# Ledger of designs, part 196: peptides against a protein of PDB entry 5K2M

Target 1, 273 residues: chain A of PDB entry 5K2M
Amino acid sequence: MRIGITYTVLRREEMAIKERAGEFGEVVMLHEDDLLFPGNYDLDVVIIRNVSHFKALYTARLFESEGIPTVNSSRLIFEAGDKLFATLRLAGKVPVPEWKAALSEGGALRVPDSLGYPLVSKPVFGSWGRLLAKVNDRDSLEAVLEHRKWMKNPLYGIHYFQEFVEKPGRDIRSYVIGGEFVGAIYRYSNHWITNTARGGKAEPCSDPEVEELSVKAWEAFGEGALAIDIFESEKGLLVNEVNPNMEFKNAARVTGADMAGKLVEYAVEVAKT

## One batch from the design tools (peptide; made by RFdiffusion4, then SolubleMPNN)

Design b2_p28_5_s2 (from b2_p28_5, 13 letters changed)
Fold by OpenDDE base, seed 2:
Structure b2_p28_5_s2 (fold): chain B 273 residues (1-273), chain A 28 residues (1-28)
Amino acid sequence: as target 1 above (273 residues)
Amino acid sequence: DEEALALSEEEIKKLAEEAVLKEYTEVP
């Protein structure tokens, strides 16, 4: 078994994956600077850990074009890594926050007619709560739309909005790998953005309803390794988003779950299929 | 690999954030 691991930065997650992969076979670490296609890669599977969503997506597709399976697959990265496309998958299977998408400024200005205020404006791509805006009123909506107009990436012209969900000072991050629930944490924050990358604390989450909902959310995609963000709302649990290139160092530390091992085990299973 | 192991957790985080930020700021 030859296991590739693509990466941008050697994080605690990549180190843990490397260590656990070494128990199953030969490990080939592939920094982004080492990647050139078409190439002669002698690998049975590649674990995709590029930090960039787009680099991860293209790297996965390029390996797949050489007949090498990836974890996650380019399909999963594409569908789960875009917040709007992920919502389209999730909305048919699990409760999600109310959402609207608009393809123009004029369309976006009508979003409050359906969802009211406050809203959350999200880019369809991105991590660590970047470019999230709480939109409380018309003036704030106009400001967000004006700023988006002058952003260089054309994907900023895709206007994705959710209802603002009142949370109990925390959210839930769960992990499902190969359809198995691996673990979950509460992420605490004094800010409405509860992401631990912004200084949030993590605690174990042991809730059977979270486990069941997390597996159902994973089943909307039907493959791979996903982190799942869940909100505790007045309407019950809501699946906010998924991440096909998750950080898990805090969750692994807090829960004691072998997330790196489970990811490698799944990659080995994919290689054998 | 060895140099990356010498980086602090905070330095690694900054490098990861910078790598993603390029997707938002760079023109192809």
Scores: peptide ipSAE 0.087, ipTM 0.700, DockQ to the pose 0.676; fails the geometry check
Fold by OpenDDE base, seed 3:
Structure b2_p28_5_s2 (fold): chain B 273 residues (1-273), chain A 28 residues (1-28)
Amino acid sequence: as target 1 above (273 residues)
Amino acid sequence: DEEALALSEEEIKKLAEEAVLKEYTEVP
């Protein structure tokens, strides 16, 4: 078996994936600078670890066009990596925060009539809490919308809002690979954005309700490896978002779960299908 | 690559953040 691994930066995750993949066959590391299509790639499967959402999406689709399966698939990256498309999948299967989408400034200005204040403004793409805004009033909403008009990417014209969920100073990140729950962590922060990339501490989460909800959230997509962000709210557990290009170094360290091994095992299964 | 083993965790994080930040400034 020949396993490709595409990457932008060799992180702890990519090193762990490389090490575990070496137990199953020959490993071919493919930096973004090494990728040229159409190519003559002799690979049974490719694990996609590009940092960019769009580069990951196109890389997956390009390998698929040559008959090489990818983990994750271009379909999953497309649907799970967009917050609005992910919400559309999730909302039919699991509890999610209340949300609204608008396709114009005039539409966006009416969102508070349905959801009230405070709101959370999100871009449909991106990671690590970039361009998230807590919108407390009309003046703040107008300011966010004005700034979006001057952003170059047309996707900033897609206005996605959620209710503000009050959290107990933490959120939950779980991991589901091939439909199997692998582990979960609490992420602690004094900031309303609890992402570990911003200096949050991580602790193990052992909750059967989190495990069940995480599997149901994965089933909304039905394939691949996902990190799942869950809020603890007064309404119970809410699935906030999913990530098809998961970071797991903190979760693996804290839980002791072999997330890299589980990802490689799933990629080997995909290669055999 | 042996060169990647020479980068600190902080340097790796910075390079990853820079790579993602480019998506916010360009049209796909």
Scores: peptide ipSAE 0.028, ipTM 0.639, DockQ to the pose 0.763
Fold by OpenDDE base, seed 5:
Structure b2_p28_5_s2 (fold): chain B 273 residues (1-273), chain A 28 residues (1-28)
Amino acid sequence: as target 1 above (273 residues)
Amino acid sequence: DEEALALSEEEIKKLAEEAVLKEYTEVP
């Protein structure tokens, strides 16, 4: 078996994946600079670890065009890596924060009529809590919308909002690979944006409700490896977002779960189908 | 591979952040 691994930066996750993949066959590391298509790659499966959502998406689709399956698939990356598209999948299967989408400034200005204040403004793409804004009032909403007009990416014209969820100083990140729950952590932060990439403390989360909800959230997509961000709210557990290009170094360390091994095992299964 | 292994966690984080920033800021 020949396992490709595409990457932008060789992180702890990519090193762990490389090491575990070596137990199953020949490993071919493919930096973004190594990728040229069509390339007639001799690979049985490719694990996609590009940092950019769009580069990951296009890389997956390019390998698929050559008949090489990817983990994650381009379909999954597309649907899970966009916050709005992910919400559309999740909303019919699991509890999610209340949300609104608008395609114009005039539409966006009416969002508080439905959701009230405070709101959270999110770009539909991106990671690590970048360009998240807590919108407390009309003046703040107008400011966020004005600033977005001057952003160069046309996707900033897609206005996605959630209700502000009051959290108990933490959130939950769980991991589901191939439909199997692998583990979960609490991420502690004094900031309303909880993320371990921003220096939040991680602790193990052992909650059967989290496990069940995480599997259901994965089933909304039906394939691949997902990190799932869950909020503890007064309404119960809410699935906030999913990530098809998961960081797991902190979760693996804290839980002791072999997340890299589980990812490779799933990729090997995909290669055999 | 060896050079990448020699990078600090901070350096790796910076490179990853730069890669993401490029996604937000590059106009085709």
Scores: peptide ipSAE 0.026, ipTM 0.605, DockQ to the pose 0.682
Fold by OpenDDE base, seed 4:
Structure b2_p28_5_s2 (fold): chain B 273 residues (1-273), chain A 28 residues (1-28)
Amino acid sequence: as target 1 above (273 residues)
Amino acid sequence: DEEALALSEEEIKKLAEEAVLKEYTEVP
């Protein structure tokens, strides 16, 4: 078996994936600079670890066009990596924060009529809590909308909003790979954005409700490896978002779960189907 | 050394963030 691993930066995750993949076959590391299509890739499966959502999406689709399956698939990356598209999948299966989408400034200005304040403005794409804004009032909403007009990427004109969820100084990140729950962590932060990339502490989460909800959230997509962000709210557990390009170094460290191994095992399974 | 590992992790993270930032800022 020949396992490709695409990457932008060799992180702890990519090193762990490489190491575990070596137990199953020949590993071919493919930096973004090495990728050219159409190409003659002799690979049974490719694990997609590109940092960029779009580069990951296009890389996956390009390998699929060569008849090489990917983990995650381009379909999953597309649907799960867009916060709005992910919400559309999730909302029919699991509890999610109340949300609105608007396609114009005039539409966006009416969002508070439905959700009230405070709001959370999110880009539909992006990671690590970038460009998230807590919108407390009309003036702040107008400012966010004005700033979005000056952003070059047209996707910033897709206005996605959630209700602001009061969290107990933490959120939950769970991991589901191939439909199996692998583990979960609490991420602690004094900031309303609880991202471990921002220096938050992580602790193991052992909650059967989290496990059940995480699997149901994964089932909304029905394939691949997902990190799932869950809020503990007064309304109960809410699935906030999913990540098809998961970071897991902190979760693996804290839980002791072999997340890299589980990802590789799933990729090997995908290669055999 | 946990500190050396932390520095390395932050550096790796910075590089990953820069890679994403480049895509967001350079693509019109």
Scores: peptide ipSAE 0.029, ipTM 0.634, DockQ to the pose 0.296; fails the geometry check

Design b2_p28_5_s3 (from b2_p28_5, 10 letters changed)
Fold by OpenDDE base, seed 2:
Structure b2_p28_5_s3 (fold): chain B 273 residues (1-273), chain A 28 residues (1-28)
Amino acid sequence: as target 1 above (273 residues)
Amino acid sequence: DEEDLALSEEEIEKLAEEAVLEEYENVP
């Protein structure tokens, strides 16, 4: 068994994956600078850990084009890594925050007619709560839309909005790998954006409802390793988004779950199919 | 690389953040 691991930065996650992969076979670390295609890669599977969503997507697709399976697959990265495409999958299976998408400024200005205020404006791509805006009123909406016009990436012209969900000063991050629930944490924040990367406290989450919902959310995609963001709302649990390129250092530390081992075990299973 | 092992957790986090910023800035 030869296991490739693609990466941008050697984080705690990549180090843990490397270490665990070494128990199952030969490990080939592939920094982004090492990647050239077409290539002659002698690998049974590749674990995709590129930081960039697009680099991860293209890397996965390039390996797949050479007959090498990836974890996650390019299909999963594409569908789960886009907030709008992920919402389209999730909305058919699990409760999600109310959402609207608009393809023009004129369309976006009508979003409050359907969802009201406050809204959350999200880019369809990106990580760590960047470019999230709480839109409380018309003036704020106009400002967000004006700023989007000056952004270079055309994907910023895809206007994705959710209802603002009042949270109890925390959210839930769960992990499902190969359809198995691996663990969950509460992420505490005094800010409406709950992100552990910004120094939030994490605590174990042991809730059977979270476990069941997390598995159902994973089943909307039907493959791979996903981190799942869940909100506790007055309407009950809502699946906010999923991440096909998960950080898990805090979750692994807090829960004691072998996230890296489970990811490698799944990759080895994928290599055998 | 051995150089990445020498980085502090904070430095690693910063590099990951920079890589994401590059995606926002440079993807046309």
Scores: peptide ipSAE 0.111, ipTM 0.696, DockQ to the pose 0.764
Fold by OpenDDE base, seed 4:
Structure b2_p28_5_s3 (fold): chain B 273 residues (1-273), chain A 28 residues (1-28)
Amino acid sequence: as target 1 above (273 residues)
Amino acid sequence: DEEDLALSEEEIEKLAEEAVLEEYENVP
């Protein structure tokens, strides 16, 4: 078996994936600079580890066009990596924060009529809590909308809002790979944006309700490897978002779960299908 | 020019990549 691994930066995750993949066959590391299509790739499967959502999406689709399956698939990356499209999948299967989408400033200005204040404005794409805004009032809403007009990416004109969820100073990140729950962590933060990348403490989460909800959230997509962000709210557990380009170094360290091994095992299964 | 203050898609992606690199550089 020949396993490709695409990457932008050789991170701890990519190193772990490479090491585990070596147990199953020949490993071909493919930096973004090595990717040229159409190409003559002799690979049974490709693990997509590009940092950019869009580069990951296009890389996956390009390999699929050559008849090479990817983990994650371009379909999954597309649907899960867009916060609005992910919400559309999740909302019919699991509890999610209340949300609204608007396609114009005039539409966005009516969002508080349904959700009230405070709101969270999210770009539909992006990682690490970038360009999240807590919108407390009308003046803040107008400011966010004005700033979005000056952003060059047309996707910033897609206005996605959630209710602001009061969290107990933490959120939950779980991992589901091939429909199997692998593990979960609490991410602690004094800020309303919880992200371990910003210096938050991580601790193991062992909760059967989290496990069940995580699997159900994964089933909304039905394939691949997903990190799932869950909020603890007064309404119970809410699935906030999913991530098809998961970081797992902190979760693997804290839980002891072999997330890299599970990802490789799943990729090998995909290659055999 | 107010237009010069707008980040391009490429600039946003670059900043994301740089932010990831900074996360790894700050790991002792």
Scores: peptide ipSAE 0.030, ipTM 0.508, DockQ to the pose 0.079
Fold by OpenDDE base, seed 3:
Structure b2_p28_5_s3 (fold): chain B 273 residues (1-273), chain A 28 residues (1-28)
Amino acid sequence: as target 1 above (273 residues)
Amino acid sequence: DEEDLALSEEEIEKLAEEAVLEEYENVP
């Protein structure tokens, strides 16, 4: 078994994946600078750990074009890494925050007629709560739309909105790999945007409802390794988003779950199919 | 590489943040 690992930065996650992969076979670390295509890669599977969504997507597709399976697949990265495409999958299987999408400014200005205020404006791509805006009124909506006109990426012209969900000062991040629930954490934050990268306290989450919902959310995609973001709302649990390039350093530390081992085990299974 | 092992956790997190920022800047 020869296991490739593509990476941009050698984080704790990549170190843990490398260590665990070494128990199953030969490990080939592939920095982004090492990736040239077409190539002659002698690999049974590649674990995709590129930091950029687009670099991860293209890297996965390039290996697949050479007959080498990837974890995650380019299909999963494409569907799960876009917030709108992910919502389309999730909404058919699990409770999600109320949402609207508009393809023009004129369409976006009518979103409050359906969802009211406050709203959350999200870009369809990107990570770490970047370019999230809480839109409390018409003036704020007009300002967000005006600023987006000057953004260079045409994807910023895809207007995705959610209802604002009141959270109990925390959210939930769960992990599902190959359809198996691996673990979950609470992420505490004093800000309406919860992110582990900003030094939030993490605690173990042991809730059977979270486990069941997380597996159902994964089943909306039907493959791969996903981190799942869940809100505790007055309406119950809501699946907010998924991440096909999951960070798990804090979750592994807090829960003691072998996230890296589970990811490698799944990659080895994929290599054998 | 052995050089990556010399980076502090804070430096690694900063490099990861920079790599994600580059994705927003390098829009075709």
Scores: peptide ipSAE 0.087, ipTM 0.689, DockQ to the pose 0.644
Fold by OpenDDE base, seed 5:
Structure b2_p28_5_s3 (fold): chain B 273 residues (1-273), chain A 28 residues (1-28)
Amino acid sequence: as target 1 above (273 residues)
Amino acid sequence: DEEDLALSEEEIEKLAEEAVLEEYENVP
């Protein structure tokens, strides 16, 4: 068994994955600077840990073009890593926050007619709550839309909105790998954006409803390793988003779950199919 | 490998953040 691991930065997650992969075979670490295609790589599977969504997506697709399976697959990265595409998958299987998408400023200005205020404006790509805006009124909506016109990436012209969900000062992050629930944490924050990477406290979450919902959310995609962000709302549990390039250092520490081991085990399974 | 292991968590997080920012900045 030869296991590739692509990466941008050697984080705690990548170190743990490397260590666990060594138990199953030869490990080949592949920094982004090492990647040239076509490369005729001699690998049975590649674990994708590129930090950039797009670099991860293209890396996965390039290995797949050489007949090498990836974890996650380019399909999963594409569908799960885009907030709108992920919402389209999730909305058919699990409760999600109410959402609207518009392809023009004129369309975006009509979003409050359906969802009301306050809204959350999100880019369809990105991580760590960047470029999220709480839109409380018309003036704020106009300001967000005006600023988007000056952003260079054409994807900023895809206007994605959610209802603002009142949360109990926390959210939930769960992990599902190969359809198995691995663990979950509460992330505490006094800010409306909850993220442990921004200094939020993490605690174990042991809730059967979270486990069931997390597995159902994973089943909307049907493969791979996903982190799942869940809100506790007045309407019950809502799946906010999924991440096909999961960070798990805090979750592994808090829960004691061997998330790196589970990821490697799944990659080895994928290599054998 | 050993030099990368010498980075603080803060430095690693900063590098990861920079890598994500490049995704936003380098789209022409």
Scores: peptide ipSAE 0.167, ipTM 0.716, DockQ to the pose 0.668

Design b2_p28_5_s4 (from b2_p28_5, 13 letters changed)
Fold by OpenDDE base, seed 1:
Structure b2_p28_5_s4 (fold): chain B 273 residues (1-273), chain A 28 residues (1-28)
Amino acid sequence: as target 1 above (273 residues)
Amino acid sequence: DAADEALSEEEIEKLAEEAVEKEYTEVP
């Protein structure tokens, strides 16, 4: 068994994955600078840990083109790493925040007719609550849309909105790998954006409803390793988004769950299929 | 590998943040 690990930065997650992968076979660390395609890679599976969503997606697809399976697959990275595509999968299986997508400014200006105010504007790509806007009124919506016109990435022209969900000063991040629930944490914040990467406190979450919902959310995609962001709302639990390039250092530390081991075990299973 | 292992947690987090920021700020 030869296990590749692609990475941009050797984080605590990548170090833990490397260590656990060494128990199953030979480990080949592949920094982004080491990646050249087409290549003669002698690997049974590749664990994709590129920080960039797009680099992760293309790296996975490139290995797959050479007959090497990846964790996650390029399909999963594509569908789960886009907030709109992820919402399309999730909405058929689990409760999600009310959402609208618009493909023009004129369409986006009509979103409040359905969702009301406040609403949340999100880019379809990216992480750590970047470019999230709480839009409280028409003036704020017009401002966000005006600013988006000057952004150069064409994906900023895809206007994705959610209802603003009132949360109890926290959200939940769960982890499902190969269909198995591995663990969950509460992420505390006094800000409406709850992210531990932005200095939020993490605590263990032991809730059977979270476990059941997390597995159902994973089943919407049917493969891979996902972090799942869940809101506690007045309507009950809502699956907000999923992440196919999950950070787990805080979750592993707080829960004691072997996230890295579970990821490697799944990659070894994928290599055998 | 050895150079990355010498980075502080703060430096690693910063590099990861910078890598994500490029997706938002770099012009194709």
Scores: peptide ipSAE 0.143, ipTM 0.705, DockQ to the pose 0.736
Fold by OpenDDE base, seed 4:
Structure b2_p28_5_s4 (fold): chain B 273 residues (1-273), chain A 28 residues (1-28)
Amino acid sequence: as target 1 above (273 residues)
Amino acid sequence: DAADEALSEEEIEKLAEEAVEKEYTEVP
């Protein structure tokens, strides 16, 4: 078996994936800058670890066009990596924060009529809580919408909003790979944006309700490896978002779960299908 | 033999952050 691993930066995750993949076959590390298509790639499966959502999506689709399966698939990356598309999948299966989407400023200005204030404005793409805004009032909404007009990416014209969820100073990140729950962590932050990449403390989460909800959230997509972000709210557990380009160094460290091994095992199963 | 000084964890995290930042900022 020949296992490709695409990467932008050799992080702890990519190192762990490489090491575990070496136990199953020959490993071919594929730096993003060296990828040319169409190519002559002799690979049974490719693990997609590009940092950019769009680069990961296109890389997966390019390998699939050559008959090489990917983990994650381009379909999964497309649907899970877009917050709005992910919400469309999740909302039919699991509890999610109340949300609205608008395709114009005039539409966006009516969002508070339905959701009230405070709101959370999100870009549909991107990571690490970037360009998240807590919108407390009309003036703040107008400011966010004005700033979005000056952003060059047309995707910033897709206005995605959630209700603001009051959290107990933490959120939950769970991991589901191939439909199996692998583990979960609490991410602590004094800020309304919880992210471990921003220096948040992580602790193991052992909650059967989190496990069940995480599997149901994964089933909304039905394939691949997902990190699932869950909020503890007054309404109960809410699935906020999923990530098809999961970071797991902190989760693996605090839970002791072999996230990299589970990802490789799943990629090997995909290669045999 | 320039020992490829293994990037510190902080440098690796910074490079990953910069790669994501480019997705937001380098859109033409």
Scores: peptide ipSAE 0.110, ipTM 0.686, DockQ to the pose 0.499; fails the geometry check
Fold by OpenDDE base, seed 2:
Structure b2_p28_5_s4 (fold): chain B 273 residues (1-273), chain A 28 residues (1-28)
Amino acid sequence: as target 1 above (273 residues)
Amino acid sequence: DAADEALSEEEIEKLAEEAVEKEYTEVP
């Protein structure tokens, strides 16, 4: 068994994956600067840990073109790593925040007619709550739309909005790998953006409803390793988003769950199919 | 590489943030 691990930065997650992969076979660390295609990598499976969504997507697709399976697959990275495409999968399977998508400023200006205020403006790609805006009124909506016109990436012209969900000063991040629930955490923040990467406290979450909902959210995609972001709302639990390039250092630390081992075990299973 | 293993957790987090920020700012 030869296990590739692609990476941009050697984080705690990549170090843990490397260590655990060494128990199952030969490990080949592949920095993104060393990746050239077409190539002969002589690998049974590749674990994709590129930080960029697009670099991860293209790396996965390039290995798949050489006949090497990836965890996650390029299909899963594509569908789960885009917030709008992920919403399209989730909305038919699990409760999600109310959402609208618009393809023009004139369309986006009509979003409040359906969802009201406050709104959350999201880019369809990105991490750590970057370019999230709480839109409380018309003036704030116009400002967000004006700024988007001057952004050079054409994907900023895809206007994705959710209802603003009132949260109890926390959200939930769960982890599902190969259809198995691995663990969950509460992420605490005094800000409406609850991402622990920005210094939030993490605590274990032991809730059977979270476990059941997390597995159902994973089943909307039907493969791979996902982090699942869940909101506690007045309407009950809502699946906000999924992440196919999951960070898990805080979750592993507070839960004691072997997330790196479970990811490697799943990659070894994928290599055998 | 051995150089990445020598970085502090804060430096690693910063490099990861910079790598994501490039995805937003580096337009062909």
Scores: peptide ipSAE 0.105, ipTM 0.681, DockQ to the pose 0.704
Fold by OpenDDE base, seed 3:
Structure b2_p28_5_s4 (fold): chain B 273 residues (1-273), chain A 28 residues (1-28)
Amino acid sequence: as target 1 above (273 residues)
Amino acid sequence: DAADEALSEEEIEKLAEEAVEKEYTEVP
């Protein structure tokens, strides 16, 4: 068994994955600057740990073109890493926040007619709450739309909105790998954007409803390793988004779950199929 | 590499944040 690991930065997650992969076979660390295609890679599977969504997507697809399976697959990265495409998968399987998509400014200006205010404006790509806006009124909506016109990436012309969900000063992040629930945490924040990467407190989440919902959310995609963001709302649990490039250092530390081991075990299973 | 072992946790987090920022800002 020869296991590739692609990476941008050697984080705690990549160090843990490398260590655990060494128990199953030979490990080949592949910095993204060393990747050249087409290549002659002697690998049974590649674990994709590129920080960039697009670099991860293209890296996965390039290895797949050489007959080398990846965790995650380019298909999963594509569908789960886009908030709108992820919502389209999730909405048929699990409760999600109410949402609208518009393909023009004139369409976006009509979103409040169906969702009301306040709204959350999201880019379809992106991590760590970047370019999220709480839109409280018409003036704020017009300002967000005006600023989007001056952004160079054509994907900023895809207008994705959710209802604003009132949360109890926290959200839930769960982890599902190969269809197995591995663990969950509460992430505490005094800000409406909850993210542990910004210094939020994490605590273990032991809730059977969260476990069941997390597995159902993973089943909407049917493959790979996903982090799942869940909101506690007045309507019950809502699946907000999924992440195919999961960070898990805080979750592993707080829960004691072997997230890296579970990811490697799944990659070894994928290599044998 | 031996150079990666020398970075603090804070420096590693910052480099990861900068790598993600480039994805949104370096679009031509």
Scores: peptide ipSAE 0.080, ipTM 0.673, DockQ to the pose 0.625

